# Peptides against a protein of PDB entry 1EBD: the designs that were tried, part 106

Target 1, 138 residues: chain A of PDB entry 1EBD
Amino acid sequence: KASYEGKVAAEAIAGHPSAVDYVAIPAVVFSDPECASVGYFEQQAKDEGIDVIAAKFPFAANGRALALNDTDGFLKLVVRKEDGVIIGAQIIGPNASDMIAELGLAIEAGMTAEDIALTIHAHPTLGEIAMEAAEVAL

## One batch from the design tools (peptide; made by RFdiffusion4, then SolubleMPNN)

Design b2_p27_3_s2 (from b2_p27_3, 17 letters changed)
Fold by OpenDDE base, seed 3:
Structure b2_p27_3_s2 (fold): chain B 138 residues (1-138), chain A 27 residues (1-27)
Amino acid sequence: as target 1 above (138 residues)
Amino acid sequence: MKYPVPVVRLSEEEARAVLAAYEAALA
């Protein structure tokens, strides 16, 4: 957030159009396991009156996580029921700090759970968990 | 430019406690 605000300020000083948009700014804790979040939390969406699907998939069911013997945690997608658009995501588990970027991109682009579910993810990878969670949301 | 990023190291017990707290907060 601070780095993003600095970039916006620099662009404004340079005379380039820029806007501060906090919709898909990630928050990351570099712990073991890692924790990452972007966009809405489930309860936050509910408090604002947004009807959502919370789709959760565990790393314990992910092939790469099993191979790495690192299966703690899960990925959660927060999906708006009205149109299937992804409005938030949280990851607790291996490589969460990097994996959150795919979902940040999806939120910024206004993608749906179906878009992620239909995207081929390499096998076996930790990233497949995003596809699995997206399928749960369908 | 690259800036320092903290890495938090936890024991297995501490990690489980943190995970449980996050799971509860995200539920």
Scores: peptide ipSAE 0.037, ipTM 0.580, DockQ to the pose 0.019
Fold by OpenDDE base, seed 4:
Structure b2_p27_3_s2 (fold): chain B 138 residues (1-138), chain A 27 residues (1-27)
Amino acid sequence: as target 1 above (138 residues)
Amino acid sequence: MKYPVPVVRLSEEEARAVLAAYEAALA
């Protein structure tokens, strides 16, 4: 049922194209754990012949997630190898629906994994996971 | 709150399947 509902939601989003040409349109499922995605999926990039690094970091290793006792899931960055630019991100875990906005902004602005890695994230926060994943990509 | 937000419990595997469905629909 949950998978079916997710599929229906995805199809609904796909069926309502915007007249605005966005580089990165977020998709969110308000489940537990929450699911969020923006930009390229890893396999999508590979299918289009883009050489990518898929950098994954688990919430089980995030200090704030541990403090909240909510450690299911991970953040994945899809980074283009040739220039280090972030072209996609997926989050399964706590506050994914809000956290995806940082990565959406990064993608729209053409930022690199290094840009995120060098951005100071407050400790302890869930948002640190973006920095951790970015460091994995370096 | 402007909109009600229902929450559905998923396993991580189910969550991955949902994201895969998004990939298929939006690619």
Scores: peptide ipSAE 0.038, ipTM 0.588, DockQ to the pose 0.030
Fold by OpenDDE base, seed 2:
Parts: C-alpha cells; sequence; structure tokens
Structure b2_p27_3_s2 (fold): chain B 138 residues (1-138), chain A 27 residues (1-27)
C-alpha cells in the first residue's frame, strides 16, 4: 500500500494520470504461514449492506500443499451475490504473498467466481486453491 | 520505477497467533 501510494504520488508530481484504488491493493504479512488480503473482508461487505457469498477452501485439501507438508490455512473469497463478482480475498498459507496477485487482478478486472472456477490451473499447484474456492462460490 | 517494499517477518509462533486471529475473524 505504501509503495503504491508513493508511486501514485510520484506520477502525479510528474504530471502523469494516476489514481489510488484501495479496492485492489493487497496487504501482506511475510510470516510462516504467510497472510495476504485484497479487497473486502466478509464483514466489511456485510456492514456496507452488500449481500455476499463467502467461499473458503483449506490448504489441507490442496495436493501441492500436502506434497510440501505445508497445509496450514485457507483461501477465502468474498463474492457479491447479485452478479458473482469477486470483491475480496484472504489467504493464509504457503505462498499467500504471491497468490494474492491473481485475486487482485480478478477484482480489478471485475471478474466473477465463475471466471476463476473455469480457468484451468496447473496440477498440482498451490494456485489451484483459488480455483477450488471459486468453485465453492458457485 | 520501483519503490521499496517494507517486509514484516514474524516468527512461527507469532504467525500461528495471527492465523488463529484471522480464522476467528473470518469464521
Amino acid sequence: as target 1 above (138 residues)
Amino acid sequence: MKYPVPVVRLSEEEARAVLAAYEAALA
């Protein structure tokens, strides 16, 4: 966030068009397991009166996580019920700091859970968990 | 143009506490 804000500020000073959109700015904690979030948390959406589906999938059910013996945590998608658009995501687990980028892209592009669910992810990968969680949201 | 990214590293014990808090909040 701070880096992104700095970039926007620098671009503004340089006369380049730029804007800050906090919806798709990720927050990451480089812990073990890693923690990452982008967009709405479920409760935030509910507090704003947005009817959401919260879809959660555990790393304990992910083949790559099992192979790595690193199965703590989960991925959670926050999906707007009316149109299926992904508006938030949280990941606790292996490679969360990198995996959050896929969801950040999805949110920024206005993609739906179906878009992610229908996207083939390589097997076995940690990234499959995004596809699995999206499928839960359908 | 690249900008520095702050890194916050937690011990395994601290991370497990964060995980527990997240799971409770997102339950």
Scores: peptide ipSAE 0.047, ipTM 0.595, DockQ to the pose 0.022
Fold by OpenDDE base, seed 5:
Structure b2_p27_3_s2 (fold): chain B 138 residues (1-138), chain A 27 residues (1-27)
Amino acid sequence: as target 1 above (138 residues)
Amino acid sequence: MKYPVPVVRLSEEEARAVLAAYEAALA
């Protein structure tokens, strides 16, 4: 957020129109395990009357997490039932602070759970968990 | 070896509580 606002300000000073967009601003706690979120939380979506699927996949079932002996936590996708579009994601676990970026991109691009499920992720990687969670949403 | 970095240690329960606090703050 702060970096994005700084960029907007710099671009404005340079004469390039831009605006702050808070649609998919990530929030991260650099803890062990790390915590990260972008877009809607499940309850937030429900409170706004959005019918959602909350698709959850544990790091305990991720090959890379197992290899790293770092299997605490999960990835959760918040998927709008009407059209399958990903509107939020939360991660508790290894490398959550970096992995949230893929999902932020997906939300900004209006991607569906199917889009992520059909995207080949390298095996074994932590990022593969996003694909697994997306499959749960299908 | 990785340089030492300060890390906040959390249980999974504490991590869930942190995300819940974020949800409350963001929504």
Scores: peptide ipSAE 0.038, ipTM 0.591, DockQ to the pose 0.020

Design b2_p27_3_s3 (from b2_p27_3, 13 letters changed)
Fold by OpenDDE base, seed 1:
Structure b2_p27_3_s3 (fold): chain B 138 residues (1-138), chain A 27 residues (1-27)
Amino acid sequence: as target 1 above (138 residues)
Amino acid sequence: SAPARPVVRLSREEAEAVLAAYRAALE
């Protein structure tokens, strides 16, 4: 089942003093399962002295993942405790390469876990796992 | 400036190592 041959795709922008600079740059590994990350990892945040909540939700508990028989992995949100702002997200699992976009948008926009938790996601979809993880962070 | 989008093709062994490290970092 596992297919590890794949591509690593990463975006990087040269820093400039313009408002067009993005806070959240995604990275994707097109493996099976896919891996995707944007923003802070939990340990990175801790190393910088940021008090965070790491909210984790497994695909094994996601209805669409169950229907697809593709339940390996999880989504993790890294949430700043001070204000509930999402500062990082990681996904290992089905459709991670596309699902990371929502979280990249959320981080770039300075959204909170509550914002994601209150956003209605279609059921059943893989994407609603973001909502579930956000609820864990509350 | 425009964003750069590097893409690297990994061998099976390399990708497996990346996946393992990734999972370990997240668990």
Scores: peptide ipSAE 0.048, ipTM 0.553, DockQ to the pose 0.034
Fold by OpenDDE base, seed 3:
Structure b2_p27_3_s3 (fold): chain B 138 residues (1-138), chain A 27 residues (1-27)
Amino acid sequence: as target 1 above (138 residues)
Amino acid sequence: SAPARPVVRLSREEAEAVLAAYRAALE
């Protein structure tokens, strides 16, 4: 578990452009279902002594995923308890490779789970799952 | 070694193995 998280994180860092020092670099696996990650993994944050909330929401409870009959997987937010700032996100499920961009933007901008929870997402969409996970973190 | 970009394109067999490990790490 920890060894694989370390490998994924190392590969993401290795792909970082030298010209721009990004805070959050996404990593994507184009599989079925797709996998995407940006920022900290939960265990990675814990290993560094960061107290976090891991907020998880399943695609099985998302209206658009149900309509598409594509409900395998979940979205996980890694939120720093001290200030509610989102420091990582992982998605396994439909359209993960594109959906990770919203969360990458949130991490780069230093946004909180509350910021995402209060952002209106169109209904029904896969993107609502980010809002739902953010609400879990509150 | 590390890829040039943090994007991985795999064969079906490779993808299944990576997916399983990824799920285990995220659970």
Scores: peptide ipSAE 0.026, ipTM 0.478, DockQ to the pose 0.034
Fold by OpenDDE base, seed 5:
Structure b2_p27_3_s3 (fold): chain B 138 residues (1-138), chain A 27 residues (1-27)
Amino acid sequence: as target 1 above (138 residues)
Amino acid sequence: SAPARPVVRLSREEAEAVLAAYRAALE
């Protein structure tokens, strides 16, 4: 069932000074399955005293992932309880390296879980998992 | 500046260990 690729490519932005202060800098590991993260991890938020909801949704419940026979992993949203703002996201699974961009945009824009939950995603797509995870956070 | 993209080739066992560790950190 599960397959693993013995190749890892890491993509990270070096901490060079920039004229633009980015709130959300993505990190990607091009493995099989791919891994991607942007913003806060759940534990990082907790360590800083931020009360968060960690909303998790598995690719095993995503229609497109099932159709692709690539269902290992999940998407996790880290949502600040006070106002529902998304402050972090992590993905392990198919197309994680590309899917993280939507969530990076959401974090930079200060969007809430409700904003993503109410955003229509085409069916069936891997991207629907972000919408599903957002609904969990509501 | 563009992101750095180093590529590391691992054995199957090493790859599985990396992925398992990553998953555990996210759980």
Scores: peptide ipSAE 0.024, ipTM 0.488, DockQ to the pose 0.033
Fold by OpenDDE base, seed 2:
Structure b2_p27_3_s3 (fold): chain B 138 residues (1-138), chain A 27 residues (1-27)
Amino acid sequence: as target 1 above (138 residues)
Amino acid sequence: SAPARPVVRLSREEAEAVLAAYRAALE
């Protein structure tokens, strides 16, 4: 069932004080499929001269997505090559609006792709896609 | 309390455009 109306939410426009120094601010589009982003897009990183790995993993390869018959889209991690630190993440697909939180936390904490790859995720869950994408980045 | 998070309502056409742009940015 496709959405005929969308909602956009972004913390950057929520009127937060400028004094709050967030490393990553999420943005969400409540469409079908949902879209979510936090931190750098790949091209943004490249434009700033950051050498990055863009690791993409499709929902079509995720067990829970298959079980839900909702396999459109993918998750992309933007990883700094120098040290493996995750600096951005984007999701198009089921539950993107909630799943982005794990990656926002990872970015704020300065975690690496390896940290996510080595984190055990319950099976089968949509959240496993973050682990799978992290493995691609290794 | 935390400030209210604003929500922007989009028409079908606007939503489809946003989705398309998002996909394009991620390809």
Scores: peptide ipSAE 0.042, ipTM 0.535, DockQ to the pose 0.036

Design b2_p27_3_s4 (from b2_p27_3, 17 letters changed)
Fold by OpenDDE base, seed 1:
Structure b2_p27_3_s4 (fold): chain B 138 residues (1-138), chain A 27 residues (1-27)
Amino acid sequence: as target 1 above (138 residues)
Amino acid sequence: SALKREVRRLSEEEARAVLAAYEAALA
């Protein structure tokens, strides 16, 4: 769902409109577990007066994470309540540094939690956690 | 751009804060 709402969200994250610089920029910490973030944190959104849903899903409930015995952490989606658009995401857990890209793409495209929830993710994969978190937001 | 660099700086700082909080919770 590529939309203007994604652009608006990205511009808000960037602080002001820019043809080049309104992109949601990921941040990664290559720790164990890894930490990655893109777009709004929940508190940032609240501080700006954005009504959000914070949808969290733990790696402890992810089949691939269980198989890898690497279940610390979670994925959190920050979803704008009025339209369901994803405006931020945080991942703490296995492969967070790579997994954040899907969510960055979703934010840039103005996708909703429903869009991700309806996207087929291979099973079992760590990436399924994005779909699971999106379902929590619905 | 300068804007992108600033956004990255803020994002990294906040990400580290989240990580630190999570690490503390796991300890």
Scores: peptide ipSAE 0.042, ipTM 0.541, DockQ to the pose 0.029
Fold by OpenDDE base, seed 3:
Structure b2_p27_3_s4 (fold): chain B 138 residues (1-138), chain A 27 residues (1-27)
Amino acid sequence: as target 1 above (138 residues)
Amino acid sequence: SALKREVRRLSEEEARAVLAAYEAALA
């Protein structure tokens, strides 16, 4: 976040126009468990009048998380009800800082929950949790 | 620079807000 804002500010100072889009900028906290977010939080979307589905899936039900004995937390997708488009995602759990990239890409590309649900994820992996949460949103 | 300090401050505030929200969700 700081690096991105610094780059945009430097370009503005140099007289070059820059488009600033914060929609798909991830926020990561390297705690234990890790925390990661991209796009809208559920309540943030509601406060702006967006009707959303909050689809949540726990790491306790993920095969790889069980094998690693690291099952604390969940993945949450924030999906716009009107068209099924993913507008936000939050992850609390193992490898959240890296896994958030898939959801950031999905949001940037305007993908739906169905798009992720129909994407084959390797088994067993932590990344399967994105597919599982997407299925909840359908 | 002043700009660099401000960017860092904003980033830290955002990080604290995110962490607080997640800690509440884990409780």
Scores: peptide ipSAE 0.023, ipTM 0.472, DockQ to the pose 0.033
Fold by OpenDDE base, seed 5:
Formats: structure tokens, C-alpha cells, sequence
Structure b2_p27_3_s4 (fold): chain B 138 residues (1-138), chain A 27 residues (1-27)
């Protein structure tokens, strides 16, 4: 529903050999609103036969987004049903380019939706949306 | 793990496709 405008700067890390076996490589589109993704998309997980929950929370329900008058978009967590582990995340909305880092860390660490849901996020912040989406997955 | 390697591969491929789609849509 959101209208995306402005200059697009795409940052995608190519799969280069690394000494570190990264679980998830973030990708960002610098637009208005910004788009960011890390790990599995929902459909990718389904195509691979992974039973997932796609937990979505809108910026329109986030206190900081409301205060900023920037409420377009959402955060989506892709959570494996078997064990609650977060295997992907997508953000369309304010500060998506930076917010994706928390979720990248969570995926790399093998954290669950419960781990994020139980992590206190400062109020009001855009980052709370990760906690809210995690609660949806429970 | 096998999952970690697959997540890495799939994430990169899908991310590139999504980025390209958004770039085209915004152009």
C-alpha cells in the first residue's frame, strides 16, 4: 500500500568466500520508505519445505513511527514453527536499513521469537516493532 | 550447519531479486 519514492541505493553483499560462515546476509534498498531483508523470505522457506509462521506488525501501530508521522510499512519475522527460531526478517518502513541489524544478529545467534519478545526495547522506539512482531509469532 | 549455509545462499539470491525489483519500480 505504501508508495515508494526517492533515490534508490541498493546494498547487497555478494556471496564471497569468508572466514566467517555468515548465516544471513542483509540487503537494503534506500528508498522512501526504506526496505531491508535478512535471512529467509516467507515464500523461500515454504519452497524449501520449512513450516514457518510469518509474523507481521505494522509501523502504523508503533508509537515512535506515529510520533514521526512516518507509519508506512511493516516488519515481518519468518519463524520456524518447529523450534521458534527466527530464520528471516523483512522491514519496509522508517529506519529499516539500520533496524535490520538487530534481526541479523538474532538470526546469526539462532535466537527464537521468544528471545526477542522477552528483550526489553526502549519506549517509544522504532525498534519496539521487532518485539511486537515477535510477540505475534508466539 | 546445513540450515545456516542454505539460509545464507537463499538470502543472498532472494535479496538481489527483491532489490532489483524495487529499483526498477522506483525508477
Amino acid sequence: as target 1 above (138 residues)
Amino acid sequence: SALKREVRRLSEEEARAVLAAYEAALA
Scores: peptide ipSAE 0.017, ipTM 0.438, DockQ to the pose 0.081
Fold by OpenDDE base, seed 4:
Structure b2_p27_3_s4 (fold): chain B 138 residues (1-138), chain A 27 residues (1-27)
Amino acid sequence: as target 1 above (138 residues)
Amino acid sequence: SALKREVRRLSEEEARAVLAAYEAALA
């Protein structure tokens, strides 16, 4: 059964050298449970005067997480209220380090919560939680 | 670029803050 053991390592994904500045550079803390973040944190957005919706969905309500007996944590989407664009995401929970990639792509592409909500996610999967959180933001 | 490095630094720091808060919640 999953239990919190503490931080092992924190890393920011560097990718390849580029002249193009990325909007969404992921940061990952390899721990149990894992922690991953990309784009804005809710407080960062607020500090910059961006009106946001913070949509949270718990792994305790995710079918795959339940099946894995690993239900600690949540996924949070930071969505700009003005246009529904996803500007940040945080994940604490199983496979956060890999799951953050979908959300990084969404942010870089300027996608909305609706785009994620309307994307079919396989059932049951951990990644399905992104769709659930997106629906909360609608 | 300088911007990339700065963004990475900020992201790491805030990620650690989130983890710390979570650790506190888990006791």
Scores: peptide ipSAE 0.031, ipTM 0.484, DockQ to the pose 0.048

Design b2_p27_4_s3 (from b2_p27_4, 16 letters changed)
Fold by OpenDDE base, seed 3:
Structure b2_p27_4_s3 (fold): chain B 138 residues (1-138), chain A 27 residues (1-27)
Amino acid sequence: as target 1 above (138 residues)
Amino acid sequence: DAALAAAIAERLGKERAANKEKVKARL
């Protein structure tokens, strides 16, 4: 948040108009397990009257998480039902702080759960959990 | 121009819907 607001302010001072969009700004907590979020939480979307699918997949079902013996937590996608557009994501688990960047890109690009579900993720990786959660949202 | 863009968009929408059903069939 603060670094992005600082960039927009610097661009405006340099005579390049820029806008702050708070939807795709990541928030990270470096706990054990790590926590990351970008975009809408499920309840925030509901409070704004957005009809959503909340698709959740556990790290306990991920092959890389099993091989690492680090299976606590989950990935959650918040998907708009009307068009399948991803409007938020939350990760609690291994590498959540880095993995949130894929989902931040997906939200900024206006991608759908189908776009993630049809993207080949390397096997076995923690990143496959994004594909699995996207398949649940279809 | 506009008629071609509309025809492409309609085709892409049908292809996307068919891909969605293929993904769902793997679950």
Scores: peptide ipSAE 0.013, ipTM 0.373, DockQ to the pose 0.017
Fold by OpenDDE base, seed 1:
Structure b2_p27_4_s3 (fold): chain B 138 residues (1-138), chain A 27 residues (1-27)
Amino acid sequence: as target 1 above (138 residues)
Amino acid sequence: DAALAAAIAERLGKERAANKEKVKARL
């Protein structure tokens, strides 16, 4: 947030038309395991009357997490049932602070779970868990 | 050309804003 607002302000001062307009703001806690979130939590979406799928995939089933011996936690996608649009994501686990950026991009672009499921992720990587969670949402 | 650069920047800003409103209407 603050770094992005600072960039937009610098671009505006330089005569570039830029606006602080975002759909998804990432939140990160640098704990062990790391925690990251962007967009809606499942309960927040339900409290607003949005019918959602909560697709969850564990790091214990991720090939890179197994190879690192760091398998605690999961990725969760919050997907609107009506059209498959991703409206939120949460990650608890290794590299969650960096991995949330892909999901922030997906939400900011109005992508679906299918768009992520059809995106080739490098094998074996921690980021591959986003594809696996997207497949659970289909 | 500074006028062409400004016109391109203005167009890109409007296109981005219009896309953001479309995405928000999908949330």
Scores: peptide ipSAE 0.019, ipTM 0.369, DockQ to the pose 0.136; fails the geometry check
Fold by OpenDDE base, seed 5:
Structure b2_p27_4_s3 (fold): chain B 138 residues (1-138), chain A 27 residues (1-27)
Amino acid sequence: as target 1 above (138 residues)
Amino acid sequence: DAALAAAIAERLGKERAANKEKVKARL
């Protein structure tokens, strides 16, 4: 139930004119689960002719999400294949509204999936899911 | 003050436009 509501909220974010106008402007929906996006959606990147990897990691595999009993959803990185640069991120799940800020910084700084994968995240945290999704993109 | 609000809005609009161009140039 919650995972479907989160998906619909994330799709609604993708349809907002603000997501078309500013690549690095975060969009947040305080639904249950929370939804956040920054940068490109996978389809938007494809429609612009950008060849991308969509690296997805589920909260069901995150140690902190398991400890919180809140494992619905996932993090998705949208990574440009040519150079590994992160050009978008979507989060559906616990603390998505705050966690999107790290990925917004990464996109604004022109960071790669490798830069995130090599960044030490505290264990156990929800933030580790960004590292895990970045490892999927390598 | 409507004049102050307009001046703030104009400044924010220019800052946003400049940020938009920077973001696009990084892609």
Scores: peptide ipSAE 0.016, ipTM 0.371, DockQ to the pose 0.122
Fold by OpenDDE base, seed 4:
Structure b2_p27_4_s3 (fold): chain B 138 residues (1-138), chain A 27 residues (1-27)
Amino acid sequence: as target 1 above (138 residues)
Amino acid sequence: DAALAAAIAERLGKERAANKEKVKARL
């Protein structure tokens, strides 16, 4: 119940154009589970005519999330299909509020899904879910 | 539309460049 309400709230916050000319402004909802978003949602990118890959990886498949017994939710990458550039990310799950910063950095730097997929993440961590979602986008 | 996607990609590149200069001006 809370996860759906948090998703709708994160989408509503990210759907308002901020008067600040940043490419990737993070939006966070400190719900249980936490919700975080940066850059484009999949539908926003499609509505602007961007061909995207939406790569999704569940926390239920993350080794650290399993060890914490906190496996609700997922990470989603929104990747531009023509060049693999990351243009958005959404996280619903444990530590989403902090984990969104890596993806915000990747978007502002113009990084690709390959750049994240080839980045070694410490094992086992929640952060590995970004790498796993990036691998799904390849 | 590939032309629209390319125009958006170019816009995002300009926004990134502008943000980089804004950050440098605040340091």
Scores: peptide ipSAE 0.018, ipTM 0.458, DockQ to the pose 0.029

Design b2_p27_7_s1 (from b2_p27_7, 8 letters changed)
Fold by OpenDDE base, seed 2:
Structure b2_p27_7_s1 (fold): chain B 138 residues (1-138), chain A 27 residues (1-27)
Amino acid sequence: as target 1 above (138 residues)
Amino acid sequence: RLTEAQKAELAARNAKLAAAVAAAKAA
């Protein structure tokens, strides 16, 4: 947060218009398991009147997580029903603090669940869980 | 810097994340 705000401030004083989009600011807890979030939580979207699909996929079904014997948790995508656009993501599990970056990028770019589902992720990796969760949303 | 509304939103997100952590650790 502070780093991103610093960039915005630097651009502002340089005479370039800049805005902070806090929807895409990630939040991370470096616990065991790690937790990370970006964008809307499901209930936040509902409270604002946004019709969403909450697509959840467990690490227990991920090949890399199984190989690492670290299968606690899940990835959840919050997808707007109107157009399939991803508006939020939460990850509880291995490498959540790094994996959230992919979803942050997707949200900033206005990507859909289909975009992620059709993106090939290397096998076997923890990152495949994003693709799997996106498929659930379809 | 953050508006009061933005601060409240971030606080709410942090609370939800913390709750999710607690739930995951309890599972």
Scores: peptide ipSAE 0.019, ipTM 0.488, DockQ to the pose 0.027
Fold by OpenDDE base, seed 4:
Structure b2_p27_7_s1 (fold): chain B 138 residues (1-138), chain A 27 residues (1-27)
Amino acid sequence: as target 1 above (138 residues)
Amino acid sequence: RLTEAQKAELAARNAKLAAAVAAAKAA
């Protein structure tokens, strides 16, 4: 219930017009689990005619999440298929509010899924989930 | 690792961001 409501709220915030037209504006809902989003949602990209890969990886498969006994949710990368550039990301799960910053940076810098996949993340960390999702997108 | 097309896109995005930040500071 709370997770779904948080997701809906995050999507609503992400779709709201901003007075400052940044390339990627993060949206965070501090629910349990936390919800965070930056850039395009999958459907938004499709509606604009962008061919995308939606790469999803669950926290249930993340070693740090398992160690924390907090494995609900997932990370989703929205990747432009033509060139592998990350154009959006959504996180529902532990530490989503902070983890979204890495992905916001990646989007603003025009980085690809390959860039994230080839970046070594400390083990075991929640942040590895970004790397794992990026590998799915390859 | 960026292609020339990606670099061009990045440059355009950076210019947009710079303009947006400047506008926000002036507001």
Scores: peptide ipSAE 0.021, ipTM 0.310, DockQ to the pose 0.044
Fold by OpenDDE base, seed 1:
Structure b2_p27_7_s1 (fold): chain B 138 residues (1-138), chain A 27 residues (1-27)
Amino acid sequence: as target 1 above (138 residues)
Amino acid sequence: RLTEAQKAELAARNAKLAAAVAAAKAA
């Protein structure tokens, strides 16, 4: 939701000074399993006084991951309790380096967990894990 | 183009993630 973008941006700037107005800068490690992060880590948000929900969903419960026999890891959404806005996400697991882009877009746009939960994801895909984690945050 | 501050933050996040991967592999 665009209405929350300014607030998210202000919080991001407070914790991560930048001359460029990017709210969500992704970080990727091409390891096995891959790791990716965007926005706040849970503890980082807590240290800054942001009340958050950490919604975690394992790849072991994802249909595509099961089909690929690659079920290690999880997706974690960091969601601000006040308004449900996603302020961070971490992925450890298959395709994390590409999957983080959806969450980066969501954070940059000021979307909520509900927005992601209500977004139809193709089935079966690894990307569905974002939807599942968002549902956990509701 | 990313600022130096943004690059530093990215590097720090990557380091944290790399450490988490290493820990997970050791478990």
Scores: peptide ipSAE 0.020, ipTM 0.507, DockQ to the pose 0.025
Fold by OpenDDE base, seed 5:
Structure b2_p27_7_s1 (fold): chain B 138 residues (1-138), chain A 27 residues (1-27)
Amino acid sequence: as target 1 above (138 residues)
Amino acid sequence: RLTEAQKAELAARNAKLAAAVAAAKAA
């Protein structure tokens, strides 16, 4: 957030119109395992009256995670039931801090779980877990 | 994408930022 606001401020100082967008700000904790989140948590969505599906897939079932012997945790997608749009994501596990970027992009673009499920992910990769979680949401 | 309340909050945050930028630029 601070880094993004700094960029907007720099552009404004330079005389360029800019606006801060707080729609999907990622948050990362560099713990072991790493934790990352973007958009809505399941409970936040429910508190706002949004009917959601929480689609969860474990790293223990991910081929790359198995190969790395780093299988703790999961990826969770928060999907709006009305239209299948992804409105949040949480990752606890290997490379969560970098993997959250794909989901941030998906949320900003208004993508659905189907969009992610139908996107070919390289095999075997940690990122493939996003596709697997999206399939759970279908 | 955004509710009306979210749009209003975003506008308020942007206004705060604009004021801070103006103050920094004048200093």
Scores: peptide ipSAE 0.018, ipTM 0.270, DockQ to the pose 0.453; fails the geometry check

